# Peptides against a protein of PDB entry 3ESW: the designs that were tried, part 244

Target 1, 322 residues: chain A of PDB entry 3ESW
Amino acid sequence: NNIDFDSIAKMLLIKYKDFILSKFKKAAPVENIRFQNLVHTNQFAQGVLGQSQHLCTVYDNPSWHSIVLETLDLDLIYKNVDKEFAKDGHAEGENIYTDYLVKELLRYFKQDFFKWCNKPDCNHCGQNTSENMTPLGSQGPNGEESKFNCGTVEIYKCNRCGNITRFPRYNDPIKLLETRKGRCGEWCNLFTLILKSFGLDVRYVWNREDHVWCEYFSNFLNRWVHVDSCEQSFDQPYIYSINWNKKMSYCIAFGKDGVVDVSKRYILQNELPRDQIKEEDLKFLCQFITKRLRYSLNDDEIYQLACRDEQEQIELIRGKTQ

## One batch from the design tools (peptide; made by RFdiffusion4, then SolubleMPNN)

Design b2_p28_1_s2 (from b2_p28_1, 17 letters changed)
Fold by OpenDDE base, seed 2:
Structure b2_p28_1_s2 (fold): chain B 322 residues (1-322), chain A 28 residues (1-28)
Amino acid sequence: as target 1 above (322 residues)
Amino acid sequence: KEDEEIRKLKEEIEKAKKKAEEQKKKLE
């Protein structure tokens, strides 16, 4: 009996595909109950759900992508990318071009486009006056600020002229194209949109310990790559735990196709207690939200994403980021 | 399985530390 190993392999692959696809079918009633109970009883779970409802979809706006591309100096960006690609990229194949693009976007954004704002300049005294600014606290947005998804306004008094300067913490990334200043939140928000505007697979990474960054899916590296616009950092997931000696508990990645606990990529030492949710419940929550985000996808898309997810999980367990 | 996963994680942490140290030296 000639065992047709090829036929067996094909059959096993089909069965495996069907098994994977079965996991992404409509949630069972018991899963829905578990999900509802979890988000109603656990504040951290509710927070993750709330963030997913915004961060997983907000950047998939074609009108915003057009505005971004019209605002950026694309000629400069592509000139620099082409220049760097011409040095070393040809040997690595065409897929590396996107890595060069992301690296240039990091450079361009930090060096040419956006500004870090620890304290605002005095609106009355002009440029380079932030040293004279004293924080008075925070308040709600006014009627104009409220148009740009502003939750908080930081208030500063100028020690020189006595005038008040408002620093609205805008969450509208299109407004950030105008203001071109902020902290890690504004940086990551706009930079996530910028990367999405180039048609890239991007996730927004939320760290519970007050930092945020991006991940980009590199087709060249065939994995999710750490990207921090504030640090002009590409593929340096260790910078927080090692370079900053930062203590962290949770890092959650939010993308159009899923929500993933990426803590293992970034929390390399000084791990804080993970006491906000049970590990099993967090895993369930991320999987459940991911399943919901994929409900409209076809079987081939679901299968490809599931394969990518499995590879990422193996990477996260094995520490194979480098 | 857990021991091997822990071992691999430790190895990766040490690689990350080395790279971080190399980066610090370039900034000095």
Scores: peptide ipSAE 0.000, ipTM 0.256, DockQ to the pose 0.021
Fold by OpenDDE base, seed 3:
Structure b2_p28_1_s2 (fold): chain B 322 residues (1-322), chain A 28 residues (1-28)
Amino acid sequence: as target 1 above (322 residues)
Amino acid sequence: KEDEEIRKLKEEIEKAKKKAEEQKKKLE
């Protein structure tokens, strides 16, 4: 009796697929109750939910993508990508081209496009006058600033001319295409949109200890890749814990297809207490939100994403980011 | 923790694939 091992393998694959798909069925009533109780009783969970409602969907805007692509110097970008790609002896059509694109976008964004703003220049004295600026505090947006999703405005006085300069903290990434300046929040916000505008799979990573960055899914590397626009950094998840010696507790990634605790990728040393939520509740929360984000996807898409999620979890456990 | 059931299924699939490949090579 020739055991048809191919038939057995196919049957097992079908059963495995069905099992995976079963996890993404509509939430049971008990799961909904658990979710509701968690977000109503735990402030951290409520914060994660609130962020997911914005960050998981806001960048999937075709109109914004068009505006971005019209604003960037695409000729310069692709010229540089093609140049670096050719130098390394790659053939056209390789998946690695996208990694070169992301690296060039990091270069272009930091060197040619956007500016770090610790303090604004004086509106009256002009360029390179930030050294003369004294912070007076923060206030709410005025009527004009409010048009661009501004939550806070930092107020500065010029020590030279005495005039007040406002630094609005805009959350509208289209406004940031005009202002071309900010801190980590503005950098990450606009850069996330830029990457999305090229049709890339991108996540926004929030760190509880006041930093934010991106992850890009590399088809060549077949994994999520750390991307920090402020640092012009590609695939260097260690920079915070090791290079900066930063203490951190939580890193949460927000994407269109899911919410993932990526703390294990970035928190390599100097871990702060994870006391904001129970680990099992955080895991449940991320899985529950992810499940909701995938409700409209077909079985093949769900299965592919689930396989990707599993690979990522294995990576995170093994510490094999390299 | 990968559910023990998933781990077992993956191991069985990999064993079945290897055996199928070995049989295919013998028929060639």
Scores: peptide ipSAE 0.011, ipTM 0.328, DockQ to the pose 0.586
Fold by OpenDDE base, seed 5:
Structure b2_p28_1_s2 (fold): chain B 322 residues (1-322), chain A 28 residues (1-28)
Amino acid sequence: as target 1 above (322 residues)
Amino acid sequence: KEDEEIRKLKEEIEKAKKKAEEQKKKLE
């Protein structure tokens, strides 16, 4: 009896699809109880949930995308992308164009658009006076600063003129298009919005040890790619653990379609204790939030994303064996 | 347990595909 193995394979694929889709159905009552208990009893879990409520959706704002595209020098950006694509991109197909775009956006953002701010310039003395600034501490926002989602204002005194300069830490990325300065938080916040404004799949990566960056899903590479606007870095996930010798415990990626523990991509050495939550509980938490984010998607979208998630998990496992 | 079930299903799919390819080669 010639077993039709093609028919068996098709049947198994259907069963596999159905199985995957079943995971994204309404959470069982026991899962809801587990989730509620976890976020009420574990501070780290509560923090991840709180971040997901903001970071997973805030950048999906069409009005912000329009403002970004109107603010950037698109003619310069596309001229540079076209120039690089014309050298070798045609041989690799159209999908590589987006990688060139992200690389140019990294260049443009760091070199032409945004500024790193360790200390602000003195408001009275003018440009290049940051060397004269002494930190006095931090305060809450004033009435004007509060309009732009400012949580903290750093206060500096000028050693030359004695005047006070305020450095508000704005969380409104539209305000950052005006101020064009900040540290890793402001850089990553605005750059995440910029990438989203070009219609890209982007995640915001939070590191517990006071750093943040992006990931972009490359259709050319068919994977999530490390993107750090501060470093003008593309596909260099090793820079923190290896180049900086940074000690890290958790890296969590937040995107519109899910929350993922990406620690395995970035923590290659000098791993700090992962003692904030049980590994099983963190896995459960990320999966549970991801299910909620995908509740409105159709079966085909859910299946495609699940396949992508599985490929990423395989990549993350293999990367440790390299 | 769910990850293991997915793994088993994938392995079964790949085994079925390989056998189908081997069978096609025997008929060519």
Scores: peptide ipSAE 0.017, ipTM 0.394, DockQ to the pose 0.739
Fold by OpenDDE base, seed 4:
Structure b2_p28_1_s2 (fold): chain B 322 residues (1-322), chain A 28 residues (1-28)
Amino acid sequence: as target 1 above (322 residues)
Amino acid sequence: KEDEEIRKLKEEIEKAKKKAEEQKKKLE
């Protein structure tokens, strides 16, 4: 009896796919209980869940994508992308084009579009007057500021003219298209939306130690790529641990298709105690949320994402992020 | 004996440090 190795290989592949897909079935009652207990008893888990409910879905807004694309100088962006792409001898249709696009978007955003705001300029004295501003504290938003998902307003007094300047910390990224200023939160928020508006796979990375950035899935590199709009940084996950000598405990990535602990990509040294949650519970939490985010996907989509997840986990374990 | 995982991590840290220094030199 000739062993049909092709048939056996096909059967094994089917069984493997079924096994992978089985991991993304609706959570068992015991998993639901574990999840509920975890998010009710662990504050860090509550925070991760709360962030996932917002960050995993908020950027999937077609109306916002249209507004972004209408606001950006697309002619300039694509002209620069095409120029650099051609300069490096690439042909049209290569997957690397999206990497050039993201690099240009980083340049454009930092150099041409958005402004870093340590302190606001004085509304009365005009541009480049932030040096004259003294912080008075923070307060709640007024009625107008509240329309743009503002949680807090920083208040500054001008040392020169004595006038008060308000710096609302807007969370509405469409308002940020108008204001064009902020800190890491505003930068990452709007830049995440910008990348999403180009149809890219993007995650929002939250660091517990008060920084945020993006990850972009490069089809050319076939991995998640560090992207920091504040730093105009592409594929430099080491900048925090090495360049800044930053101490960090957690980096959590939030995307439409999942929540992932990406700490191993960024925490290369100076690791702070990971004492907010048990490692097993964090892993469970991220997997549980990820399953929920994928419930509407078909089996092929689930399988492809599961393969991507596995490759990422291998990368993170091996420390081969660079 | 250093765990192979730790060894690999150290190698990646050294690569990252080298890249970071190269970046600093470009910014100077």
Scores: peptide ipSAE 0.000, ipTM 0.262, DockQ to the pose 0.019

Design b2_p28_1_s3 (from b2_p28_1, 17 letters changed)
Fold by OpenDDE base, seed 2:
Parts: structure tokens; C-alpha cells; sequence
Structure b2_p28_1_s3 (fold): chain B 322 residues (1-322), chain A 28 residues (1-28)
């Protein structure tokens, strides 16, 4: 009796799919209790939950995507992408075009569109006056600043004219399209929205040690790719640990389809103590939030995402991104 | 044809922009 290996393989694939899908079924009462206890007893877990409630959904706004695409010089962007693609991209196929697009968006954003703001220019003295600015501290937003999701305003005094200049830290990315300046928070916030506006799979990466960046899912590379708008960096996850010699404890990625501990991608040396939460509790937390974000997805979408997650976990364990 | 697919992607983005403009006008 010839064993029909094809029928067995199909059956095993079905059983494997069903097994994977079973992990994404509605949370058991015990898991809900564990989750509630964790977020009520652990401040770090509460912070991750709070971040997920904002960052996983805020960028999925079609009205914002429209405003972004209307604001960017799309003709320049596509001209530059086409120019770079014409050199080497034809040999690599269509999927590399999105990598060239992200690289051009990094260039365009840093060189042509957005500005780094260590200190604001004096509102009275005009351009290139930031050297004359002394920080006085921070305060709450005024009535106008509060319209643009502003939590903090940095206050500066001009040493030349004595006038006060306000630097509101806006969290509204649409306001950032107007102001076109900020630090890592404003850069990452608006750049995440820009990438999402092109229909890309994007995650916001929060580092506990006061830095933020993006990840983009490259269909060409078939993996999550480090993207830092501040550094014009594509696929350089080592820049923080190696080039900056930065000490870090946690890097958490927030996307529409999941929350992932990506610390192993970025923390290559100078690891700080991971003492904010038990590793098993962090793993449970990220999985629980991810499961919750996927409740409305169909079985095929859940399965494809679970396969992607598994490949990422293998990558993170092996340390072989190259 | 890669050029055709790039063109189709651009057209889809442009259509998405136009639809989002129309929706924004209807919400006013």
C-alpha cells in the first residue's frame, strides 16, 4: 500500500494551522485574570498597555494619510525612487521598490522636510538664534497648544532680547506637518504616520532609555527592518549599542497587529538590568495584547501573521539578521 | 512588467488620496 505522502502532508498542514489558530482563540478566563493582575501590580506592564492603546491604532487613520500625502512632494519622492531603482532594482524584482521608497522617505524627511530642534530659535530675533536660548524649564500647554495633543511645553528665554519662546511638544502628527521641527519623539511620530500613509507595515519602537524609532516590514528582505528617521538609517539596528555605545534594557515594538519585545535586535552590548518585569510576564503581556489586536482578523490573516511572528522570533534568537 | 506594477501602485495611492479627499469634503 503506497502511503499517500501528499495526503498526509496536507493533513499535517491542516492540523498545524488549526494548532496555530487555537493559540489566537478568545482568551481563557485564567488568562484574563493573569492579565488584569499583571497590569494592576506591575507599573512597566501598565505602561506597555497604555502605549499599546495609543500606538497600535492611532496611525490607522485614512484622513491623516490623505493629509500627509497632500503635504509631501510626491513628485520629488517618486522621481528619486525611480532613479535609484533604475540603477539596481530591476535585477532584484518589484519588492525592492518599497525598500528604495523607505530609503528615499528617510532622505526626504531629514534633508528636505523636517528639522531637528535642540533649542528653538527666538520668536523675536528670528532664524539661527537658538544659541542665545536658555532653558527655563517646562510647563503645561496653553489653550491653543492644548488643541494639538500637547502634554508639555519647554520654555526658553533669549539672552539677547529677553523674550520668552515656547517650544510645545506636540503629539498631534498633523500639527507636526506644519511645525516641521522636533526631537526624536516628533520625528518618529510623524515619520511613522508617513510610512503608514504609503500603506506599509510599520511598528513604533519604544526604548525605555529615552529613544524611539520605527520598524518597516520589507517584503524584499522578508523581515522587519530597523528605520530611524533621525539618523536617516535603514537596516542598522546596531547603531545604538555599537556606534552610540548606548546602554539599554527594553525595546518594545507597537504595531496594529501586535506588540513585540524586540530588545534582542537592538541590545547587542551594554545591556542594563531587565528588572522591571519578569521575562515570562513580559512575554505573556505582549502575546495577550497581540491576541487582542487580532480578534477581528480571519483565520488566514491570523495564520500568516503567526508565521511572520515565528520567523521573527527565530531571527531574534539566532542573531542572524544578515 | 515591473514598470506596470509600479504604475499600478502609484495609481492605487492616487486613488486612495482622491477618495480620502472626497471623504474629508463629505465630513465638512
Amino acid sequence: as target 1 above (322 residues)
Amino acid sequence: DLDKKIKELREKIEEAIEKAKEQKELEK
Scores: peptide ipSAE 0.027, ipTM 0.509, DockQ to the pose 0.011
Fold by OpenDDE base, seed 4:
Structure b2_p28_1_s3 (fold): chain B 322 residues (1-322), chain A 28 residues (1-28)
Amino acid sequence: as target 1 above (322 residues)
Amino acid sequence: DLDKKIKELREKIEEAIEKAKEQKELEK
C-alpha cells in the first residue's frame, strides 16, 4: 500500500492547527478564577494587567496615525530610506525595506525630531538654560496640562531669573508631537505611536527597573527586533545588560495581540531577583491576557500569531537573538 | 514587486495626510 505521505502531512497539519487553536478557546472557569485571584492578590500581576489595558490598545488610533504622518517630514524620511535601501536592500528583497524604514525613523526621531529633557530650559531665559534649573519637586497638573493626560508636573526654578518652569510629564503622544521633548517614557510613547502609524507590528516593552523601549516585528528577520528610540538602537537587546551593566528583573512586552515576558531577551547578566510573582503565575497571566486580546480574531489570524509566539519562545530559550 | 509596495505605502500615507488636513479644517 503506497503510503500517501501528502495526505498524512495534510492530516497532521490540520490536527496541529486544531491543537493550537484549542489553546485559544474561551478560558475555562478554573482559569478565570485563577486569573481573578492572581490580579487581586498579586500587585505585580495587577500592574501588568493595568498596563495591558492601556498599552495594548491605545496606539491603535487611526486619527493619531494621521496626525503623526502629517507631522513627520516624510519626504526626508523616505529619501533617506530609499538611499540606504538602494545600497544593498535590492539583494535582500522587499521585506528589508521596512527594516530600513525603522532604522531611519530611529535616526530621524533622535537626530531631527525629538529632544532628551533631563531638565527643561527656562521658559524666560530661552534655549540651553537647563543648567540653571533647580528641581523643586513635582505636583499635579493644572487645568490645561490635564487635557493631555498629564499625571505629574516637574517644577523647576531658574537660578538666573528666579522664574518657575513647569515640565509636564504628558502621556498624550499627540501633545508630545508638539512639545518634542521628554525622557524614556515620552520617547518610547511617541516612538511607539510613530511606528504604529506606519502600520508596523510594535510592542511596548516595560522594564521594572525604570526603562522602556519598543519591539518591532521584522518581516525580513521574521522575529521581534529590539528598538530603542532613546539610543537609536536597532536589534541590540544586549545594550542594557552588557553595555550599561544594568541590573534587571522583568521586561514585559505589550502589544495589540499579546503580552509577553521578554526578560530572557534583555536580561543577559546581573539578573535581579524575580520575586514579584511566581514564574508559573507570570506565564499564566501573560497567556491569559494574550488569549483575551485575540478573542475577536479568526482562526487563521490566531494560528499565525501562535506560530509567531512559538518561534519567539524557541528563540528566547535558545538565546538566538544575537 | 517592491516598487509597487512602496508606491502603495506612499499613496496610503498621502491619503492619511489629506484626511488629517481636512479634519483640521473642519475643526476650525
Scores: peptide ipSAE 0.010, ipTM 0.333, DockQ to the pose 0.010
Fold by OpenDDE base, seed 1:
Structure b2_p28_1_s3 (fold): chain B 322 residues (1-322), chain A 28 residues (1-28)
Amino acid sequence: as target 1 above (322 residues)
Amino acid sequence: DLDKKIKELREKIEEAIEKAKEQKELEK
């Protein structure tokens, strides 16, 4: 009896696919109750949910993508990508081109486009006057600033001329295309939109200890890749824990297709207590939100994403960030 | 634990696929 191993393999693959798809079926009533209780009783869970409601969807705006592409120097960007691809990329195939694109976007954004702003320049004294600026505190936005999703305005007094300069902390990434300055929040916000505008699969990573960055899904590397616009960093998840010796507790990635605890990728040493939520509840929360984000997807899309999620979980368990 | 059994089964399948690839490379 020639055991048709191919037939058995196909049957096992079908059963495995069905099993995976079964996990993404509509949530049972008990799961909904658990979710509701968790977000009502745990502040950290409520925060993660609130962030997911914004960060998972806000960047999927075709009008914003068009504005971004119209604002960037695409000729310069593609010229530089083509130049770097021509050196080394032809041997590696077409999928590596996207990695070169992301690397050039990191360069372009940091070197040519956006500026770090510790303190603003004095509006009266002009450029290179930030050294003369004394912080007076923060206040709410005025009527003009409120048009651009501004929650806070930092107020500075010039020690030279005595005039007040306002530094609005805009959350509207389209306004950031005009202002072209900020800190980690503004950098990551606009850079996430930029990557999304090129049709890339991107996640926004929130760190509880006051930093934010991106992840990009590389088709060439077949994994999520660390991307920090502030650092012009590609595939260097260790920079926070090792290079900065930063203490961290949570890193949560927010994308259109899911919410994932990526703490294991970035927290390599100096781990702070993870006391904000039970580990089982955090895992449940991320899975539940991810499941909701995938409700409109077909079985093949769900299966492909589930396979990708599994590969990522294996990576995170093995500690193979390289 | 069903998750543990599934993980173990996956590891065995991955190992079998790797061995099958290695054998196919040795037969070339």
Scores: peptide ipSAE 0.010, ipTM 0.358, DockQ to the pose 0.251; fails the geometry check
Fold by OpenDDE base, seed 3:
Structure b2_p28_1_s3 (fold): chain B 322 residues (1-322), chain A 28 residues (1-28)
Amino acid sequence: as target 1 above (322 residues)
Amino acid sequence: DLDKKIKELREKIEEAIEKAKEQKELEK
């Protein structure tokens, strides 16, 4: 009896696909109750939910993508990408082009486009006057600042001229295309939008210990890749734990297709207590939000994403960047 | 753990498919 191994394999794959798809069906009443109870009773869970409601969808705005692409020097960007791709990329195949694009966007953004703002320049004294600025505290936004999703305004006094300079912490990434300055929040916010504007699969990574960065899904590497615009860093998830010796407890990735605890990718040493939520409840929360984000997708899309999720979970468990 | 077994089976199937593709390319 020649066991048709190919037929058995096909049948098993079909059953496996059906099993995976069954996990993404509408949440059972018991899961909804668990979710509601969790977000009502756990402040960390409520925070993750609140962030997901914004970060998972805000960057999927075609009008913003157009404004970004009109604002960037695309001729310079593609010229540099084409140059680097022509040098080494042809040997690796067409999928590597996107990695070169992300690397050039990191270079362009840090070197040519955006500025780090520890303190603002004095509005009266002009450029390179930040050394003269003394912080006076923070205030709420004024009427003009409020138009650009500003939650906080840092206030500075110039030691030279005595004038007050306002540094609004804008959350509107389109306003950041104008201001061209900020800290990790503004950098990551605008850079996430920039990457999305090129049609890339991007996640916003929030770290509880006051840092933020991106992940890009590389088709060439077939995995999520660490991307930090502040550091001009590509595929260096170790920089925080190892290079900075940063202590961290949680890193949560927010994307259009899901919310994922990526702490294992970035927390390699100096782990802080994970005491904000039970591990089982955090896993449930991320899966539940992810399931909701995928409700409109077809079976093939759901299956492909589930396969990608499984590979990521393998990677995170093995501690091996492939 | 059923999830672990399914994962191991998937990896084996993917490896087998890749080997079968490589073998077909060598036969051309």
Scores: peptide ipSAE 0.019, ipTM 0.363, DockQ to the pose 0.194

